# Peptides against a protein of PDB entry 5VZU: the designs that were tried, part 27

Target 1, 271 residues: chain A of PDB entry 5VZU
Amino acid sequence: GRTLEDIFHEHMQELILMKFIYTSQYDNCLTYRRIYLPPSRPDDLIKPGLFKGTYGSHGLEIVMLSFHGRRARGTKITGDPNIPAGQQTVEIDLRHRIQLPDLENQRNFNELSRIVLEVRERVRQEQQEGGHEAGEGRGRQGPRESQPSPAQPRAEAPSKGPDGTPGEDGGEPGDAVAAAEQPAQCGQGQPFVLPVGVSSRNEDYPRTCRMCFYGTGLIAGHGFTSPERTPGVFILFDEDRFGFVWLELKSFSLYSRVQATFRNADAPSPQ

## One batch from the design tools (peptide; aimed at target 1 I83)

Design b2_p16_2_s2 (made by RFdiffusion4, then SolubleMPNN; from b2_p16_2, 10 letters changed)
Fold by OpenDDE base, seed 2:
Structure b2_p16_2_s2 (fold): chain B 271 residues (1-271), chain A 16 residues (1-16)
Amino acid sequence: as target 1 above (271 residues)
Amino acid sequence: MTDMEKLMKLREELKK
């Protein structure tokens, strides 16, 4: 029977061959497009720009991180045999923070899976409700002809009586001190570890994270067949590093800022 | 993890 090693080698050979075929097909017709760095905004979670991401068997890819209100996007600058360049490899919902458990419970993949799937269902509910409000707002401009419904007479229901007893019991209102949820201090990093069974390229990832958010990753078959969005976790480590946990794939991508400075790479100011 | 589970995981990792 085929060993796991044989299967791994066959798939790696197929990926290398496909990468070679795609590269060789484009050698006859290369289209060059200028890439502009997105302008930095004060409200951006970190400085936008180019990151080098780990994609397991695909190796290293270049991704542009950009911010769009309460969403962040990772756009592939380099493509692979599955996902072409220019696709949004990750989409992050900055409205939906993921709270990681303690370091012991972070090792439990099922706990992380539960937390992410609960947030996924909230995101789906909000999308359905927002779709209903946008739908109902268009329907109600039918001219309500105000037919004057006749004033039916107010029947005087009778004044039943009086009785009085005054019982005093002065139960002190226990001040339910609403424990003001201390705004999770954005400054102290939480200890971070990957769940057991999540694959990373190496064990050299940051062991402390600042913030986590719900997001989706793009996956497809070879030649961009049957593209779909899978749930995941965006992990902010620092100004120059973030991660993405691909939940269904049980894999981790580490993204590190490209430190190279580019001349004339700034986006033209919107006139 | 069975060899089939490892193969399925590998095939899923190849979809990125």
Scores: peptide ipSAE 0.146, ipTM 0.736, DockQ to the pose 0.037
OpenDDE base, seeds 1, 3, 4, 5: peptide ipSAE 0.130, 0.142, 0.089, 0.027; ipTM 0.733, 0.737, 0.691, 0.702

Design b2_p16_2_s3 (made by RFdiffusion4, then SolubleMPNN; from b2_p16_2, 9 letters changed)
Fold by OpenDDE base, seed 2:
Structure b2_p16_2_s3 (fold): chain B 271 residues (1-271), chain A 16 residues (1-16)
Amino acid sequence: as target 1 above (271 residues)
Amino acid sequence: MTDMEKLVKLREELKK
């Protein structure tokens, strides 16, 4: 029977061959498009820009990180045999923070899976409710013909009586100690470890994270066949590093800022 | 993890 090693080699050979075929086809018909860096905004979680990401067997890819209100997007600048350049490899919902458990429970993949799937269900519910509000707002402009409903007379229901006993019982107001919402410690990073069974290209990833958010990653077959969004976790480590845990794929991508400065790469100011 | 589970995982990793 085929060994796991044989299967791995066959798939790696197929990927290399596909990459070679695509590269050779594009060499005959290269369309060049200028890429502009997104302008930085004060409310951006980190400075937008170019990141190098780890994509397992695909190796290193270049991704543009940009912010769009309460959403962040990773756009592929480099494509692969599955997902072409210009596709949104990750979409992050900055409204839906993921709370990681303690470091011991972070090793449990099933716990992370539970947390992410609960947030995924909330996001689906909010999308359905927001779709209903947008639908109902158009339907109610039917002309309310003001039919004057006739004033039916107030029947005087009778005055039942009086009895007054005053029982005193002075129950002490139990001080509901309002559990002071501990101000989200915006400054101290949480200890971070990948769950057992999540693959990383290397074990050299930041062991402390600032914030985590719900997101989705794009996956597809060779030639961008049957593209779908899979649930995951965006992990902010620092100003220059973030990660994405692909939940269904049980894999981790580490993204590191490209430190190169580009002249004339700023987007033209919208006139 | 069986060899089939590792193969399935590998095929899923190749969808990225």
Scores: peptide ipSAE 0.134, ipTM 0.728, DockQ to the pose 0.037
OpenDDE base, seeds 1, 3, 4, 5: peptide ipSAE 0.095, 0.120, 0.032, 0.100; ipTM 0.712, 0.725, 0.695, 0.720; seed 4 fails the geometry check

Design b2_p16_2_s4 (made by RFdiffusion4, then SolubleMPNN; from b2_p16_2, 10 letters changed)
Fold by OpenDDE base, seed 2:
Structure b2_p16_2_s4 (fold): chain B 271 residues (1-271), chain A 16 residues (1-16)
Amino acid sequence: as target 1 above (271 residues)
Amino acid sequence: MTDMEQLEKLRELLKK
């Protein structure tokens, strides 16, 4: 039978060959497209821009992080053998915050999986409900001919009687002090650890995170075959670093801001 | 981890 080592070697050879084919195809037909940096908005979670990712076996990738209302997007600037440049590698729903458990329970992959899948089902329900409201709003402009339904007479149901007894018992209303959910102070980072069995390229990732959100990642076979969106967690560490946990792949990608300044890279102002 | 579980993880890493 094929050993795991044989299979690893065959797949690594295939990846190297695909990378070589794509690189050689670029040498034969380079299409240059100008990239514009997205304008920063006051309501952006962090400054948008270029981030350098470490992506498992693919090595180094460049993604553009941009904000689109309550969504964030990571767009591939560098393609790979599976996913071409210009594809949305990650799509983040900023409406659906992921609450990480305590540091002990963060080590449990099944707990993270449960939390993410519960949020995934909420996102699906909201998409179905929003699809129904958009569908029902078009159907109801049928002219309701107001046929005047005749006033059926108000039957006087009878006045049954009186009796009185006054029992006093003055039970003190226990002030259920509604523990005002202290708005999770957006400023204090939570201790962060990857779940056991999640593969990271480097153990040197930030051990404190600011916020986590539900998102989806794009995966595909070689040559962009059978592309699909898989569930994951976007992890904001700081102004210059974010991560993505690929739930199904049990893998983590770390992204760090590209500190290089580009002249004339600003998007033209929308006229 | 069985050879199959490691292979599945490798295939998952290659789909990414």
Scores: peptide ipSAE 0.045, ipTM 0.645, DockQ to the pose 0.037
OpenDDE base, seeds 1, 3, 4, 5: peptide ipSAE 0.026, 0.024, 0.021, 0.028; ipTM 0.634, 0.641, 0.596, 0.644; seeds 1, 4, 5 fail the geometry check

Design b2_p16_3 (made by RFdiffusion4)
Pose (drawn by RFdiffusion4):
Structure b2_p16_3 (pose): chain A 212 residues (1-129, 189-271), chain P 16 residues (1-16)
Amino acid sequence: GRTLEDIFHEHMQELILMKFIYTSQYDNCLTYRRIYLPPSRPDDLIKPGLFKGTYGSHGLEIVMLSFHGRRARGTKITGDPNIPAGQQTVEIDLRHRIQLPDLENQRNFNELSRIVLEVRERVRQEQQEGQPFVLPVGVSSRNEDYPRTCRMCFYGTGLIAGHGFTSPERTPGVFILFDEDRFGFVWLELKSFSLYSRVQATFRNADAPSPQ
Amino acid sequence: SDLTISDAELNIWKME
């Protein structure tokens, strides 16, 4: 929904062109691999499926939310040269809820960082052996119309890599649940916010034979 | 129709 002008500034102009060129080299001679929608589950769930998400200068990507015990998984359906399609973009730890402060403390980025790194440490120990909401100051959000109320928060990690999917790594963050079908992820080390929203469209023949 | 993903999306990281 833009022209060459609105894009010729600039890192996105490059990424958009590469994509157009690269994808168009297929001339619709494509191979498709099977994917499935995730299993629904009652008590043990807060609702799976496909979501549209903001991935900075790459634009929106489609991500599938699925539940695997005390952990939720965001898997890329569409992706980018940094983190490709098919990868785990996000992992939400559902046993480590993070309390939301009043608005003024939410604004304080360092309080959020200290709190998140604390949980990361407690998690490393374990494994080794709704109210008003605002983003902290200094955290970017491409959306800006992110909901200003939220139901809860959890610790999670996201996967990052340089171009070519080089040296991928987990970085700490915090998952934010807004309503039944909108959620967010604060990328702590990037001071960046990704806003996700449910794909409302209905899909035929997409259920899996089983959870396995 | 079945839900699928294309090879173009799976190989998008190779673009130059």

Design b2_p16_3_s1 (made by RFdiffusion4, then SolubleMPNN; from b2_p16_3, 6 letters changed)
Fold by OpenDDE base, seed 1:
Structure b2_p16_3_s1 (fold): chain B 271 residues (1-271), chain A 16 residues (1-16)
Amino acid sequence: as target 1 above (271 residues)
Amino acid sequence: GPLTISEAELTIHKMK
C-alpha cells in the first residue's frame, strides 16, 4: 500500500514540477497587477493588511485581510497550484461568533464540529429567508387611476375630561438576588487549544484567543478544479495573528501580519 | 523538522 511518506513524496514532486512549469511557461508573459492595501476603518476588528500564512508544504502564502461591514475576507495575493491569486481563501461572518467551550472540551473535535455545524445551519436558514422577501415585492403596480377627490376642511373638537385616583399599593421588596453578571471582561482572551486530530504544521500557535467567528474556506484541486467552500472557524488571537480551522479537513492555518511597511501602497482616494 | 504534509493539506490539493 502507499505509505503516507510515499504520498508525501509524490505530492511534493508534483508541486515542485507544477511550480517549475508555471515559472518556465510564463517567463515571457508575466502580467503584473498593482495591489493596494485596504483602507482601515474604526470598526475593523483588527487593522486590515497583508498576512503570511503557513500552509504546510506550499511555503509562504500571502493573504490580504479586509473588512466589509459584518464580513471579513482573506484574499490570496500569492497563488498556489490549486487556488490562483485573487481568490478568497477565507470568508468570515462577523455576525456569527463561535463560542469555544472550556479548555477540556476544546480538545474534543466533535464538540467543535457540532458548534460550527449548528452555526452553519443558522447561516443557511437566514440566507433562505432573506431570499423570499426580495421576490414578492415587485408585483402589483396596478395603474390606480388618479381620482382627484376634494379637500374638505373639518373641525376642531375640544373636550376635557378628568380624574386622578391615587392608589397606594405597597408591594413588598422581593430580594432580587442580582445574579452578578460577570462583566464580560472585554480584554481577557480565553485559553485556546486545537482539538485532538486537527493537524497544525507548527505547534507554536497562540494558546489564548480573543474571539472566534464562523467562516468558510476555499478548497480546490490542482488547476482550480472543483472549487468548494468548506466550513471553518476564524480565530482572532491578537492584532497581528489569526488562525483558521478547516473543519472538514481537520487542519489549522496560522496567519501572521507582514510587518513590512510599503510606500505608496494606499489606495488612491476615490476622486 | 521533516516536511510533513498532513492528510488535510493533501486533501486541499488532491480534491479529485
Scores: peptide ipSAE 0.032, ipTM 0.721, DockQ to the pose 0.058
OpenDDE base, seeds 2, 3, 4, 5: peptide ipSAE 0.028, 0.026, 0.029, 0.028; ipTM 0.704, 0.705, 0.698, 0.719; seed 5 fails the geometry check

Design b2_p16_3_s2 (made by RFdiffusion4, then SolubleMPNN; from b2_p16_3, 6 letters changed)
Fold by OpenDDE base, seed 1:
Structure b2_p16_3_s2 (fold): chain B 271 residues (1-271), chain A 16 residues (1-16)
Amino acid sequence: as target 1 above (271 residues)
Amino acid sequence: DDLTISEAELTIHTMK
């Protein structure tokens, strides 16, 4: 039987060969598309822009993070052998926050899996319910019955009536000490650790996260075969770093902001 | 080691 090492070696050879074929065959016919940076909005979770990710054996990837209301999107700027440039590598639902457990329970992959799958089922239910309301509205083209005439105007008036009385009753001020729910200080990062069995190429990931959200990642075979969306967790570490846990793959990708300043990279204002 | 493809990465790539 092929060993895991044989499969790994064959796969690495295939990836190198694919990179070689792509670089050698297209030497004469490169299509370049200008990319504009997305405009920043005040309500954006972080500043949108270019992020450098590592997808393991694919090497360096550039993803553009953008915000679209209650959704965030990671769009591939660089393609790989599986997923071409311009595809949405990650889609994040900012309505569905993931609450990570304590640090001890974060090590348990099954606990993270449970939490994510519960949120996935809620998202699925909301999509089914919203799909039903849009379907029923189209049916009743009722018949064009005729316009009967514009009957007129009558005005009448006035009547006044009266008075009733003032009753006093002075019920006591019960001091309900409303325990001020301390507004969850949006600023305290939670301790973060990857679950046991989640692979990361970079062991140097942030050990504190700000927020986590439900999302889906795009996976495909070589040449963009059988593309599917898998459940995952978007992890916001800080203004310049986010991660994605690919749940079914048991993999973690770290993304870091590209610090390079691009001249004339702003989208032209819509005229 | 920069060359460790996770089983997960292999799975993404082996979806033939």
Scores: peptide ipSAE 0.028, ipTM 0.686, DockQ to the pose 0.059
OpenDDE base, seeds 2, 3, 4, 5: peptide ipSAE 0.024, 0.025, 0.026, 0.027; ipTM 0.664, 0.678, 0.675, 0.679; seed 3 fails the geometry check

Design b2_p16_3_s3 (made by RFdiffusion4, then SolubleMPNN; from b2_p16_3, 5 letters changed)
Fold by OpenDDE base, seed 1:
Structure b2_p16_3_s3 (fold): chain B 271 residues (1-271), chain A 16 residues (1-16)
Amino acid sequence: as target 1 above (271 residues)
Amino acid sequence: PPLTISDAELTIHKMK
């Protein structure tokens, strides 16, 4: 029977061959697009920019992270055989924070799956409700005729009326045990571990995270066939590192900031 | 073929 190693080796050969065919077939017809770094905003979760993904055997994937109000987007700068360059590999909903359980319960994939699917259902409900309000408002531009109804004046002022009384009732101060909301110490990362059965190529992922958000990732077959969005978790580790947990694929992708400075990479100011 | 992020994930999926 084929070993897992044989299957991996055959697949790697196919990928190398595909890369060679694409580079050789289009050698005379290369389209170049200038990429600009997104402008930074004060309210951006982290500085936007280029991030290096380390997925699998394909080597280096480059994504552009950008912020769009309450959404973040990872746009592919490098294409692969499944997903071409310019596609949104990840979309993050910054409205829907994922609360990871304690470190012990983080090992349970089913617990993470439950949390993510509950948030996905909330996002779906909000999209359905918001779609209904936008539909009803457009209807009744009835041509309301311009009737000129006149200016009438009247003024009257006055009256003052009076007094009512002071009832005392002295209800006892019930001891509201103020549950001390432990101030969410903004600065302390929580312990982070991948669930059992989530594959990562790099075991050297950060073991602490700042915050997590609901997101969706783009998946496709070869040649961008049957593209769909799958639920996942955006993990912010620090200013220069984030991850994405692909829930259905049971995979984890780590992204690290490209530290290279580019001259003249800033977007031209909108004229 | 299985749907994946990239062929890297395809490789990982084929290995599961």
Scores: peptide ipSAE 0.031, ipTM 0.725, DockQ to the pose 0.043
OpenDDE base, seeds 2, 3, 4, 5: peptide ipSAE 0.029, 0.026, 0.026, 0.030; ipTM 0.696, 0.704, 0.676, 0.720; seed 3 fails the geometry check

Design b2_p16_3_s4 (made by RFdiffusion4, then SolubleMPNN; from b2_p16_3, 5 letters changed)
Fold by OpenDDE base, seed 4:
Structure b2_p16_3_s4 (fold): chain B 271 residues (1-271), chain A 16 residues (1-16)
Amino acid sequence: as target 1 above (271 residues)
Amino acid sequence: SDLTISEAELTIHTMK
């Protein structure tokens, strides 16, 4: 039987061979596209920009993180054999925060899976409901025939009277102690650990996270065959680091901000 | 640092 090590070595050889074929075939035809950094907005969860994936076998993977209202997107700047450059490797729904359990229960993959799949179902329901509203709005504006409004009359109905009895009864309003929803302190990191059975390339991921969101990751076969969106969790660690848990794949990808300062990389002002 | 491809990276790539 093939060992996991044999499968690993075979796959590494295939990836190296593919990389060699791609580099050698395209040596004579490089297309360059200028990339602009997304403009930062005050409401952005973190500063948008370039992030490096910890994808050691594929080499340097660069993703552009950008914010689009209540959505964030990771766009591949570097392509791979499965997903070409310019594809959205991750889509994050900033409406759907994932609440991680305590550190002990975070080790349970089935619990994370339950939480994510419950959010996935809510997102699916919201998409179905919003799809119905967009369909019905193209109702036929048939010509409003201006039927004349008949002037129906002013009937004056009367003034009835008086009586005043004052009954006092001063029932004490019971103090409904409104449980002060502790404002979700938008800054305290919670302890973070990967679930058992979620693979990470390194154990050097942050052990505290600021917040988590539902998202989808793009997966595909070689040559971008059968592309699909799988459910996952976007983990914001800090201003410069985020992760993505691929739920179905049981993997974790870590992304770190590219600290390089780019001159003239700002998007041209919209004319 | 052993460059282990995670089984999941294998899965992303082994979608034949």
Scores: peptide ipSAE 0.028, ipTM 0.677, DockQ to the pose 0.060
OpenDDE base, seeds 1, 2, 3, 5: peptide ipSAE 0.027, 0.024, 0.025, 0.026; ipTM 0.663, 0.667, 0.676, 0.679

Design b2_p16_4 (made by RFdiffusion4)
Pose (drawn by RFdiffusion4):
Structure b2_p16_4 (pose): chain A 212 residues (1-129, 189-271), chain P 16 residues (1-16)
Amino acid sequence: GRTLEDIFHEHMQELILMKFIYTSQYDNCLTYRRIYLPPSRPDDLIKPGLFKGTYGSHGLEIVMLSFHGRRARGTKITGDPNIPAGQQTVEIDLRHRIQLPDLENQRNFNELSRIVLEVRERVRQEQQEGQPFVLPVGVSSRNEDYPRTCRMCFYGTGLIAGHGFTSPERTPGVFILFDEDRFGFVWLELKSFSLYSRVQATFRNADAPSPQ
Amino acid sequence: SEREEILAEMRTLMNA
């Protein structure tokens, strides 16, 4: 929904062109691989499926939320040259909730960082052996109409890599649940916010034979 | 380092 003008500035103008060129080289001669929608589950769940998400200059990407015990997974359906389609873009630790401070303390980025890194450390120890909401100051959000109220937060990690999916790594962050069908992820080391929203469309023949 | 270069790149993309 833009022209060459609104894009010729600039890193996105490049990424957008590459995509157009690259994808159009297929001239609709394409190979498709099967995917499934995730299993629903009662008590042990807060609702799975496809979501539209903001991935910075790459624009929106489609991500599938699925539940695997005390962890939720976000898997890329569409992706980008940094983190491609099919990868795990996010992992939410559902046994490590994070308490939300009053608005003033939410604004303080370092408080959020100290708190998140604390949980990361506690997690490393374990594995080794709704109210008003605002983003902290200095955290970017492409959306800006992110909901100002939220139900809860959890520790999670996101996958990052350089161009070509080079040296991918987990970086700490915090998952934010707004309502039944909108959630967010603060990328701590990037001071960046990704806002996700449920794909409302219904899908036929998309259920899996089983969880396995 | 390589990790710092990746973070710089990602910050450029994610904060645009």

Design b2_p16_4_s1 (made by RFdiffusion4, then SolubleMPNN; from b2_p16_4, 8 letters changed)
Fold by OpenDDE base, seed 3:
Structure b2_p16_4_s1 (fold): chain B 271 residues (1-271), chain A 16 residues (1-16)
Amino acid sequence: as target 1 above (271 residues)
Amino acid sequence: SLRDEKLEELRRLFNE
């Protein structure tokens, strides 16, 4: 019978063969593109830059994390057999924070799934409403033939009458109970654990997270066939580490900052 | 479905 080791060896041989086929099909014609690091902005959640991650058996991936207003983006620097370089592997919606439950309920995959799917439906509703407003606003600019209606002289409407006494209606300031916005505890990380049945390549992930956001990951078949977005959770651990929970795949990817300094990697100033 | 087969293939690739 095939051992688990035999199956693993066969699969590794298939991945090596696929990599060889993809590299050899281009007659060794390699196109090099210069990559620039995105500039850091004050409102960026963390410093943008290169992160190394694990994407299952595809091995080591390099992604560029960048910020775009209320969105963050992970762009593949390294391609794989499914998703080529330059694709947006993750898109994070910084408007839709995910609140993780307590540590006990974080072990429940169905609870995380419920929370993420509720946020996904809100995002879909907001997209439909915004699409409808944009559609209705364009329809009413029919070409109104501006017939030049003659400028009838605006009669001078008469003078300011004076003396309306200010009635001191001492409306009691209703105690607007300022619902104490519980200061978003931006400082103390929440205890973090993966749900039962979410696969991680190792147990060596941060056990405390700062915040989580709704996001989508890109998935495709080999050769970038039938690409689609799948729901997930972006987990910010610290300045140099983030994770992504692939909800439908039941998988976790950990990304760590590339600790290399690059000379002349800054984007040229827009001329 | 073809989607489920693709998701299962991807699960395998993520978990190995």
Scores: peptide ipSAE 0.280, ipTM 0.877, DockQ to the pose 0.619
OpenDDE base, seeds 1, 2, 4, 5: peptide ipSAE 0.031, 0.026, 0.026, 0.027; ipTM 0.682, 0.654, 0.646, 0.658

Design b2_p16_4_s2 (made by RFdiffusion4, then SolubleMPNN; from b2_p16_4, 6 letters changed)
Fold by OpenDDE base, seed 3:
Structure b2_p16_4_s2 (fold): chain B 271 residues (1-271), chain A 16 residues (1-16)
Amino acid sequence: as target 1 above (271 residues)
Amino acid sequence: SKREEILAELTKLYNS
């Protein structure tokens, strides 16, 4: 029977061969596209830009992180045998914060799975409700048969009737208990550990995180076959580091900011 | 660990 090591070696050989085939086949027609850094906005969770990470066995991956209102996106700058360059490897919903439990319960993969799947279900419900409102609104434009309704005459302006006394209906302003936005504790991050059974290529990940959000990651077979979105957790560690927990894959990817300064990498101002 | 890594890699590659 094949050992796990035999399977690993065969798989690594296949990946190397595929990488070689892809690189060598494209040598005949390389299209170079200029990449522009996304503009930074004050409301961005962190500065947008290039991050380096590990994506499965493919080694070093470059991802562009950008912010789009209440969504963040990781766009592949490097392609791999599964997912070509320019694809959105991760999509983060900044509306759906994940609250991690205590450090002991963070080790429980089933607890993390429960929390993430509950948020996924809320996101699905919100999408269905928003789809129904958009659907019902389009149905009522039945063809207005433009029957030319006849010009009814201008009825005269009725006279100013008298000074009705201002009833002091002191409608008590219902205390809209503004759900006290718990002051975003810009405080010290919470202790962080990967769940048991989540694989990380490197154990050297930050043991403290600032914030976590629901997100989805793109997975596909070789040649971008059967592309699908899997649920996960975006983990903000600091200004220069984030992670993604691939829930179904039981894997963790760490991304670190590319510290290289690029001259003239800003998008041209729209003239 | 090594099995889970292989399985995660295989899952990414072979989700046919």
Scores: peptide ipSAE 0.028, ipTM 0.617, DockQ to the pose 0.115
OpenDDE base, seeds 1, 2, 4, 5: peptide ipSAE 0.020, 0.022, 0.018, 0.014; ipTM 0.635, 0.662, 0.599, 0.458; seed 4 fails the geometry check

Design b2_p16_4_s3 (made by RFdiffusion4, then SolubleMPNN; from b2_p16_4, 6 letters changed)
Fold by OpenDDE base, seed 4:
Structure b2_p16_4_s3 (fold): chain B 271 residues (1-271), chain A 16 residues (1-16)
Amino acid sequence: as target 1 above (271 residues)
Amino acid sequence: SEREEKLEELRKLFNE
């Protein structure tokens, strides 16, 4: 019978062969695009830039992290056999923070799954509601034919008289206790552990995280067949590290900032 | 299902 090792070796050989076939077929058709680093904005969660992913059999992946209002995106700079370069490998919804439970409950995959699926359902509802508002707003710009409204005569409104006695009703202003938005303390990172049964290539991941957000990862078959979004968790560890938990895959990807300073990598100022 | 097979293939790729 084929051993797990035989299956692994055959699969690795197939991936290497696919990579070789793709590289050899495209040698004559390589389009080089200059990559610009996205400009940093004050409201960016961390400095945008290049991150090195270390996950799966593909070895080294480079992703560009960028911020787009209430969304962050990881764009593949390196393609793989499933997902070509330039695709958004991760999309992060910065409106939907994930609150991790205590460290004991973080080990429970079903608890994380529950939290993520509840947020996924909220995101789905918001997308349906926002789709209806955008649809109704366009429908009302039917051309109002300017039918000339006939000049209806100015009815003289009668001069009703004076005697408004000032009722002193001293309605006590109910102290609307403004729930003090606790300033988002750039709080001490919370303890972090992967759920049991989530595979990580290395056990060497940060054991504290700053914050987590709902996100979706892109998954596809070989040659970018049947591409779909799968739910996950974006985990911000620090200024230079983030992770993504692929919920359905039960996998964790760690991304670390590329510390190389690139000369002339800034986007040209819009002229 | 075809989707479950695809997810299982992807799990293998991510766990290597």
Scores: peptide ipSAE 0.416, ipTM 0.923, DockQ to the pose 0.564
OpenDDE base, seeds 1, 2, 3, 5: peptide ipSAE 0.411, 0.392, 0.402, 0.412; ipTM 0.922, 0.918, 0.921, 0.923; seed 5 fails the geometry check

